# Ledger of designs, part 91: peptides against a protein of PDB entry 4PN1

Target 1, 261 residues: chain A of PDB entry 4PN1
Amino acid sequence: KIEMNFLNKPIVPDTTKVISNFLTHYLITEPVEHVEIEAKLGTLIDLETQNRFEFPVMNETILNPEFNLRTRFESDMTASEHKYLNEFLNQAFRDSQKPGRLPFAYKHTKQVDLFYETEDNSRDKIRVSKNQSDNQVLACVKKRRVADLFLYCPNDAFDIRISISDELPVSMPSGNQQPSLTRLKDRVGYVHQEIKIDLTKTTQNDPVYDTTERHELEVEFGNIADLRDRAQKAKDGMEAPLFRRVQLFMDNVRILRREHS

## One batch from the design tools (peptide; made by RFdiffusion4, then SolubleMPNN)

Design b1_p17_3_s1 (from b1_p17_3, 7 letters changed)
Fold by OpenDDE base, seed 2:
Structure b1_p17_3_s1 (fold): chain B 261 residues (1-261), chain A 17 residues (1-17)
Amino acid sequence: as target 1 above (261 residues)
Amino acid sequence: SSSPWINDEIAPLLYKP
């Protein structure tokens, strides 16, 4: 007979607890109304060296946001890395269609994001998202970044930023208003157990900068209502459902960040 | 330096399953 430990009870990793508490804060304690919660793969860059930061740790670690570490996060990867991850996820998708597995869902979306200045000259721009094929409006929002949690992953290809955002629905800009910026997004999305994994290629034409392309991988909680319910239960003393959901989320992130071309 | 990216909403995907 094998037991889990000397108490024969499950134990929750500290990483899971920290992330769960972080999420609970912005779901329940200081609730964000239209919350988006995502993890992005990228690189923590040392502002002094402009290279990947080297923290004195040997494994995945959550950085304390109270400390100014003089870093920036670059949520980008090479086209080759992005292609590899796409192929990897395609294979995972195919494998999940087999009997006895929970299947992935897949969606390919080509989107154009139009950014508009607000009448009050607020820092937050209005984003109108449209389908490229039929010009149908998908969303009109004012997105605000609320909080970030950074994970340094020295043994993996990528570091992680978990972000809390508020996506406030807003009215469409006036018909005479011109976009200040246009961004094309080519996105393939995979969904497994309500965890969304998006590979996104963004093309941006900037009047000041040359056309830039960015390659991103995002992992998002696909069921915020359920997550909020779990967070509320956690706040009320029943933490297990939240911990399980966060663990699932992080395991998916961990799989992805370990992959390399 | 101002990032040319307004926000971190970027979509890359070129390949279908």
Scores: peptide ipSAE 0.078, ipTM 0.531, DockQ to the pose 0.024; fails the geometry check
Fold by OpenDDE base, seed 3:
Structure b1_p17_3_s1 (fold): chain B 261 residues (1-261), chain A 17 residues (1-17)
Amino acid sequence: as target 1 above (261 residues)
Amino acid sequence: SSSPWINDEIAPLLYKP
């Protein structure tokens, strides 16, 4: 007879608990009203060396936000890495359509984001997203980042930033306002078990500088209401539903950050 | 980053001729 451990019960990884507590804070304790929770793949850069950050750890490690490590996070990746991940996700999609699996959903969108200054000259800009093909308004929001949690992943191609944002729906800017910035986005979105995985190529035209391109991969919780319910149950002493959902999210992130060309 | 030898376009889910 073989058992899992001396209790013969599953044990929750410490990473899952730490992330769950972080999410619970911004879902329940100090609730963000229009919360968006996403993980981006990228690189922690040491500001002193301008190289990838080196910390004396040997595996996935959540960095303590109370310490200034003099780092920045770059959410960009190479075109080759981005293409590889696209091919990988396309294959995962195909495999999920087989009998006995839970299928991916898929959506390809090309949009333009128009950024407008607010009337009060606040730091937060209004973002209007439109479909490139028919100019249909997809969203009009004022987004503010509330908190970040960084994971240093020395064994993987990418580090991770988990971000809490407030994405407030707002009315369209007046017809007389001109956008201060425009960005073109080519995005393919995959959804599996209400976890969203987006690959985005962003193009920005600058009148002074050459056109810049950015390649991003993000993983997002697609059902915030369910997540908030799970977080509330956790506060009430039933942690298992929240831990399971966070574990699912992180396992998807872990799969993706290990893939590279 | 751009590569002279790699197409950075997002590949479609299904091949479209």
Scores: peptide ipSAE 0.027, ipTM 0.538, DockQ to the pose 0.014
Fold by OpenDDE base, seed 5:
Structure b1_p17_3_s1 (fold): chain B 261 residues (1-261), chain A 17 residues (1-17)
Amino acid sequence: as target 1 above (261 residues)
Amino acid sequence: SSSPWINDEIAPLLYKP
């Protein structure tokens, strides 16, 4: 008989605890009402060198936000990397349809995002998302970035930004208002155990700059109500459900960030 | 324009009636 350890009890990785505490803060302690919690794959760039950031660690490391490391995060990836991840996820989807597995759900969406200035000239823009096929409104929100947690991943193709955002539903802009920015999004979404994985190709036409394409992969908690419930239980002394959910989320992120073309 | 690598034919669920 094999035991897990000398106590024969589960142990929680420190990364899981740190992330769980971070999430609990914005779910329970200082709750964000319309919270979105996502991880984006990308690259931590050293502002001094303009190369990938280098830190004297050998594995996945949560960077302390209290330190100014003079970095920026680039959530863009190459078309080839994005294609590879799409193929990888398609295969994962197919494999999950086999008997004895929990299946992925899949959805391909093409949408246009229209950005509008607010009447108060605030920095936050209103985003109206429409389906390209029928022009139906999918969402009208004002999104605010609340907090970020960065993971430096020296052994992987990507670093990770976990972001807390507030997606405030707002009324549609007046019919006379013109969008300040238009973005076309081609998105494939995969959902497994209420973890949402999105590959998004964004095309933006700028009158000053050439048409730019961005390729992004994001992993999102698909059931915020459940996550909030788990976080509350953690605050009440039962941490295991939250830790399990965070571990699941991070394992999916870890799988994806290791994949490269 | 659609990404050339996005192929709906790869998703078996799209063919379920």
Scores: peptide ipSAE 0.019, ipTM 0.542, DockQ to the pose 0.013
Fold by OpenDDE base, seed 4:
Structure b1_p17_3_s1 (fold): chain B 261 residues (1-261), chain A 17 residues (1-17)
Amino acid sequence: as target 1 above (261 residues)
Amino acid sequence: SSSPWINDEIAPLLYKP
């Protein structure tokens, strides 16, 4: 008989613990009311070289936020990488429909995001998301970035930013207000075991600058209530449910960040 | 503008008889 280790018990990777603690803080300790938790694929850029930062590590590592590493995170990828990921996810979707698998759900959404300035001229804009086809309002929120956790992934195509955001539902802007920014999104959403994977092409028209396009992939916890429950249990001394959920999330992220053209 | 690769090519799988 083979045992897992000399204790014959599952061991939790340190990465899982660190992320779990990070999430627990913003779910339970200092709870964000309307929390969104997502991981974006991208690149940690050295501000001096404008190239990918080279950290002296050989594997996936969580960067200590207490250190100013003089980096920025670029959540963009090339069109070819984005296309490859789309094809990859489509195949994963197809494979998941086979007997014995848990199926993906799929949704294609074309939306427009309208950004409005607040009366107080706060940094946080109101975002109204509408379906492009029928102008149905999908969401109206004021999004605040609360915290970030960066993972440097030297062996993979992408680095990762895990972000905690507060998406406060707000009333629609007055009809006399004009959006300060309009962004078109072509989004394909994949859901597997309540983990959302969004592949998004964003087009932004700037009146001064040329049209800019971004290609993004996001992985999001699709069931915040469950996650919060797990985090609470973790605070109460039962960490396993949270660890399992974080492990699932991270495994999905790990799969995706390795895939590119 | 729409991405040429983001499409509903797998949509038929979503619609079962």
Scores: peptide ipSAE 0.020, ipTM 0.542, DockQ to the pose 0.013

Design b1_p17_3_s2 (from b1_p17_3, 9 letters changed)
Fold by OpenDDE base, seed 5:
Structure b1_p17_3_s2 (fold): chain B 261 residues (1-261), chain A 17 residues (1-17)
Amino acid sequence: as target 1 above (261 residues)
Amino acid sequence: MSSPWINEEIAPLLYKP
């Protein structure tokens, strides 16, 4: 008989604890009301070299947000990398449809995001999202970035940014307002065990800058109410449900950041 | 050591099989 360790009990990785505490803060301690929690694949760029940041560690490491490391995060990848991940996720989807597995759900959407200035000239813009096929309004929100947690991943193609955002539903802008910015989005969404994985191609026309294109991969907690319940239980001394959910989320992120061609 | 990502032309996404 083989045992897991000298206690013969599961142990929680420190990364899981740190992320769980970060989430608990913005779910329970200083709660964000309309919280969105997502991880983006990208690259930590050293502002001095303009290359990928190099830190003296050999594995996945959460960077302390209290220290300015003179970095920026670029949430982008090449079209080839994005295509590879799309093919990988399509195969994972197919395999999950087999008997004895939990199936993926899949949705392909094309939308336009229209950004409007607020009446109070606040930094936060109103985003109106519409379906390209029928011009139906999908959402009208004011999104604010609340906090970020960065993971440096020296063994993988991508670093990770976990972001806490507040997505406040707001009324539609007046019919006389023109959008300050328009973005076209082509998105495929995969959902497995209430974790959403989105591949998004974004086209933006800037009047000052040339047309920019982005290829993004995002992993999102699809059930915030459940996550908040788990975080509350963790504060009350029952940490296991939160740790399991965070570990599931991070394992999905780890799978994706390792798949590169 | 990976270089910063370059913006490329949008390639079509693969549809659900």
Scores: peptide ipSAE 0.042, ipTM 0.533, DockQ to the pose 0.018
Fold by OpenDDE base, seed 4:
Structure b1_p17_3_s2 (fold): chain B 261 residues (1-261), chain A 17 residues (1-17)
Amino acid sequence: as target 1 above (261 residues)
Amino acid sequence: MSSPWINEEIAPLLYKP
């Protein structure tokens, strides 16, 4: 007979605990009403060198937000990297359709995002998302980023930013308002066990800047209500359900950040 | 100059599974 350890009980990695506590804060302690929780793949860039940040650690490390490390996070990748990840996820999708597996769901969406200034000239713009094919409104929101948690991943192709955002549903801008910015989004979304994985290609026409293209990959908690319930249980002394969900999320992120062209 | 990119993600669907 084999036991897990000398206590014969599950042990939770410290990373899982730290992330779980971070999430619990914004789910329960200071609850964000319309919370979005996502991880983006990208690169921590040292502002001084403009190269990838270097930290004296040898593995995945959550950076302490209390320290100004003079970094920025670039949530972008090359077209080739993005294509590789798309192919990888397509294969994962196909494999999940086999008997005995839990299947992925898949959705391809082409949308246009229109950004509008708010009447109060707040930093948070109103985003109207429309389907490119039929011009149907998909969403109208004001998104506010509440908090970030950065993971430095020295052994992987990408670093990670976990973000807490508040996506406030708002009324459509008046018909007389012109968008300050327009973005075309080509998004491939995968869902497995209520974890959403989105590959997004963004094209932006800027009147000042040349047409820019961005390639992003995000991993999102697809069931916030369930996550909130788990976080509440954790506050009440039952941490295991939350830890399991965070572990699942992070394992998916870890798979993706290791993949590169 | 602030990056013209607002913290919004846009991903392309390159290939259908």
Scores: peptide ipSAE 0.034, ipTM 0.545, DockQ to the pose 0.023; fails the geometry check
Fold by OpenDDE base, seed 3:
Structure b1_p17_3_s2 (fold): chain B 261 residues (1-261), chain A 17 residues (1-17)
Amino acid sequence: as target 1 above (261 residues)
Amino acid sequence: MSSPWINEEIAPLLYKP
């Protein structure tokens, strides 16, 4: 007979605990009202060398936010990497449609984002998102980033930024206001077990600079109400439901960051 | 009309079987 360990019980990875505590803080302790929780694939860059950050660790490591490591996070990837991930996710989608699997949902969205300055000249802009085909308003929000948690992943193609944002619904700007910035987004979205995976190509026209393209992959918690319930249970001493949900999220992120062209 | 910024090679449509 084989047992999994000397207690014959599952063990929770330390990464899962740290992330769970981080999420619990912004879900329950200091709750963000209109919270968005996402992970982006990208690269931690050392500001001194302008190369990928090098830290004396050999695997996935959560960086302590209390330390200034003189880094920036670049959430961009090459078109080739983005294409590879799209092909990978398309195959995963197809495989999930087979009997005995939980299927992916898929959505392709082409939108324009219009950014407006606020009347108070606050740093946070109003974003109006419209469907490009019919000009239907999809959302009007003021998004504020609340906190970031960085994962350095030396063995993988990408590092990870987990972000907590407040996405406040707001009224449409007055018809006399002009947008300060316009972005075009081509997004393919995959949903599996209420975890959202988005591949986004963003095109920005700058009157001074050439048209810039950005390629992003995002993983988001699709059911915040359930996540908040799990976080509350964790605060009440029942941590297992939260740990399971965070583990699912992180396993999806880990799959994606290991894939490269 | 396909939007000029759409790259179908990067984000191909999934055909439902």
Scores: peptide ipSAE 0.030, ipTM 0.523, DockQ to the pose 0.014
Fold by OpenDDE base, seed 1:
Structure b1_p17_3_s2 (fold): chain B 261 residues (1-261), chain A 17 residues (1-17)
Amino acid sequence: as target 1 above (261 residues)
Amino acid sequence: MSSPWINEEIAPLLYKP
C-alpha cells in the first residue's frame, strides 16, 4: 500500500494557501460587495528593458506586492496564440461531452462596450455593455480594480494576474452624454465546474490612432456566493473546501498558460 | 439576464478555419 506522505493526508501547496488568503481578505475581511475574481493570462514586462520580466526563480512564483519590481502587466497575446487556445478549448469542450465526463458549457457573445465619464470626474468610468445584434443593454456598471496578485511563470508561455474587482451596478448615463470610448468585444466563454474561461477579441477604434486589437484569455470564478461561503468556512477553521476550489481554479489556469503554438 | 450557457457538440470559434 502506498501512502501520500508520512501523515497519509493531502498536503496543500503553498501557492494555494497564499492565493486563498488573498481571496479571503477581499471576500470576508474587507469584503467587496460586487466582487469579480479573475485570472488573466499575459506577460510581466520589465519597465526598464521592456522585455519579459526576469526573476531568479525556476517555477511559478507569486510576487510579493510589497515590493515595487518596476513591472507592468500586459493582458494580451498574439492572434496566433489566441487562435491556438481557442482550438485547444474547443477540443477540451468536445472531449468533455464524452460519457463519464463533466461537460463544458459555452456561450458566444458579441457586444459593444460604451464608456462614459462620471459626473464626479472619478477615475472609474461607467461601462454600458450592449449586445451587437439587437442593442439590448446587458450591463451598466462602474468597475473598480481593488487588488492584483501577480504570478511569474518562467516555464510557461504566460504570466498571470489575479485581480479583485468591484463591479458596481449603476444607472444608465443621461441621454445627453456621449461615450468617451467604444470597444467591440467578440467573446467565447466556456464553463466547466463553475469556472469560466473567456477568450475575448477586443477591437478599439481610435479616430487618431489605428484600430487596435487585443486578444485576452481570462479565467473567472463563476460562483462567487459559493466561493465566499468557502472563504467564510476557512476563517472559521475549515480551510479544505476553499483550498480545493482554489486548487481547481489554479489547475485550469496552469493548463492554459502552458499551451502555446 | 445573462443568456444561458449552451451545450452543443461543437463549441464556437473566434477564428474561422
Scores: peptide ipSAE 0.046, ipTM 0.579, DockQ to the pose 0.016

Design b1_p17_3_s3 (from b1_p17_3, 10 letters changed)
Fold by OpenDDE base, seed 5:
Structure b1_p17_3_s3 (fold): chain B 261 residues (1-261), chain A 17 residues (1-17)
Amino acid sequence: as target 1 above (261 residues)
Amino acid sequence: MSVSWINEEIEPLLYKP
């Protein structure tokens, strides 16, 4: 008989514990009411060199937010990388439809996001999302970024930003108000075991700058209520359910960031 | 500066399964 280790028990990676504690803080300790939790693929840029940041580590590493590392995060990839990931996820979707597997769900959405200034001139804008096909309002929210956690991934094509946001539903802007910004989004969403994976092409028209295009991949916790329950159990001394859910989330992120043409 | 409201469809980039 083979044993896992000298205790013959599963062990939790330190990365899982650190992320779990980070999530527990904003789910339970200082709870965000309308919380969104997502990971984006991108690149940590060194502000001094304007190249990808280099740190003296050999594997996935969570950066300490208490230190100013003089970096910025760019949540973007090339069109070719984005296409490759789309093809990869399409194949994963097809394979998951086979007997004995848990199937992916799939949705293709084309939407327009309209951004409006608030009456109090706060930095947070109101976002109105509309379906391009029928102009139906999908959402009207005021989004606030609460916290970020960055993972430097030297062995992969992408680094990771995990973000905590507060999405507050708000009333529609007045009919006389013009949007300060408009974004067109072409998005495909894949859902597996309540983890959502989105590929998004965003087109932005700026009156000062030329039209810009962005290609993004994000991974989101699709069941916040369940995650909050798991976090509460962790605070009460039962950590295993939270660790399992965070491990699932991170394994999906790790699969995606390793794939490239 | 304010941007005009755009509701036109963009060309599909992403392949469906």
Scores: peptide ipSAE 0.033, ipTM 0.506, DockQ to the pose 0.015
Fold by OpenDDE base, seed 2:
Structure b1_p17_3_s3 (fold): chain B 261 residues (1-261), chain A 17 residues (1-17)
Amino acid sequence: as target 1 above (261 residues)
Amino acid sequence: MSVSWINEEIEPLLYKP
């Protein structure tokens, strides 16, 4: 008979524990009311060299947020990388439709995001999201980035930023107010086991600068209520459900960040 | 490696599977 280890009990990877604790803090301890939790693929850039950050580690490593490493995170990829990931996810979608598998769901959304300054001149802008086809309002929110957790991934094409955000629903801006910024988003979303994977092409028109495009891939927890419940259970001493969900999330992220053209 | 956004001629096609 094969046993898991000398205790014959499951052991939780340290990465899973660290991320779980991070999430529990902003779900339960200092709860964010309208929380969004996502991981973005990108690159940690060393501000001194303007190259990819090099840390003396050989595998996936969560960076300690208490240390200022003088880095920035570039949540972007090349068009070819983005295309490759789109094709990869399309294939994964097709494969998941086969008998015996749990299927992906798919959604294609084209939206315009209009950003408005707040009357109180706060740093946070109001974002009005509209469907491009019929101009229907999809959301009106004030989004605040609450916390970030960075994973340096020296063996993979991408590093990871896990972000906690607060998406506060707010009233629509006055009809006479003009947007300060407009972004077009072309997004394809894949959902598997309540984990959302979004490929987004963002186009920003600046009147002074040339049109800029960004290609992003994000992985999001699709069921926050369930995640909060799991986090509460973890806080109450039953950690296994949270660890399992975080492990699933991270495994999906790991698959994606390893894929490259 | 400097990670700069390089606008490639071939844009990704976001399409249904």
Scores: peptide ipSAE 0.050, ipTM 0.518, DockQ to the pose 0.017
Fold by OpenDDE base, seed 3:
Structure b1_p17_3_s3 (fold): chain B 261 residues (1-261), chain A 17 residues (1-17)
Amino acid sequence: as target 1 above (261 residues)
Amino acid sequence: MSVSWINEEIEPLLYKP
């Protein structure tokens, strides 16, 4: 008989523990009311070299936010990489529809995001999202970035930013107010076991600069209430449910960041 | 300068499964 280790019990990776503690802080300790938790694929750029950041580690590493590493995160990829990931996820969707599997759900959305300045001239803008085809309002929110956690991934195509945001629902801007910025979004969303994976192509028209296009992939926790319950249990001494959920999330992220075009 | 809402067609990079 073969055992997995001398205790014959599964071991929780340290990465899972660190991320779980990070999430617990903003779910329970200093709770964000309308919390959004997402991971974006991208590249950590060294501000001094303007190249991908290099750190003396050989695997996935969470960077300590208390240290200024003089980096920026670019949440973008090439059109070719984005297309490859789209094809990959489409195949994963098809495979999940087979008997004995848990199926993906799929949604394709084309929307326009209108950004408005607040009356108090705060840094946070109001975002009105509308369906591009019929102009139906999908959401009106004020989004505030609360915290970031960066993962340097030297062996993979992408680095990761995990972000905590507060998405406050707000009233529509007055009819006389003009948007300061408009973005077009073409988004395909895949949901598996309440983990949401979105591929988004964003087009921004600048009156001075040419149209800019961005290609993003994000992974989001689709059930915040369940995650908060798990975090509360963890705070009360039962960590396993939270660790399992974070492990699932991170395994999905790890699959995606390893894909190459 | 406020950017007006422009309804532009985005080239389809994304497609259904």
Scores: peptide ipSAE 0.084, ipTM 0.545, DockQ to the pose 0.015
Fold by OpenDDE base, seed 4:
Structure b1_p17_3_s3 (fold): chain B 261 residues (1-261), chain A 17 residues (1-17)
Amino acid sequence: as target 1 above (261 residues)
Amino acid sequence: MSVSWINEEIEPLLYKP
């Protein structure tokens, strides 16, 4: 008989604990009402060198937000990298449809995001999202970034930003108001075990560059209610359900950040 | 930390499975 360890009990990686505590704070302790929790693939850039950030560690490391590391995060990738990830996820989708597996769900959405200034001159703009085909309103929200957690991943193609946001539903802007910014989004979404993976190509007009494009991959917790329930249980002393969900999320992120063209 | 946008002119297509 083989045991897991000398206690014969599961042990949780420290990364999982740190992330779980971070999430619990914004789910339970200081709860965000309309919380969105996502991880974006990108690159930590050293502001001094303008190169990828370097830290004296050899593996995945959560950066302490209390320290100013003089970095910025580029949540973008090349078209080639984005295409590779699309192909990779398509294959993962196909494989998941086989007997004995839990299947991916898939959705392709083309939308227009219209950004409007608020009457109170708030920093946060109102975003109206519409389907490109029929102009159906998909969402009208005011999004506020609440907190970030950064993972430096020296062995992988990408670093990670985990973000807590508040997406407040708001009323549609008045018909006479013009958008300050318009973005076209081509988004492919994959969902597996309530973890959502989105590949997004964004196009916008720029007065200097005429047309600019952005290629992003994000991983999101698809069931916030369940996650909040797990976080509450963790706060009450039963941590295992939360740890399992965070571990699942991070394993998916780890798979994706290792892939590159 | 701030998020930056890298501009590209390449138009990749996203494909369904």
Scores: peptide ipSAE 0.032, ipTM 0.484, DockQ to the pose 0.020

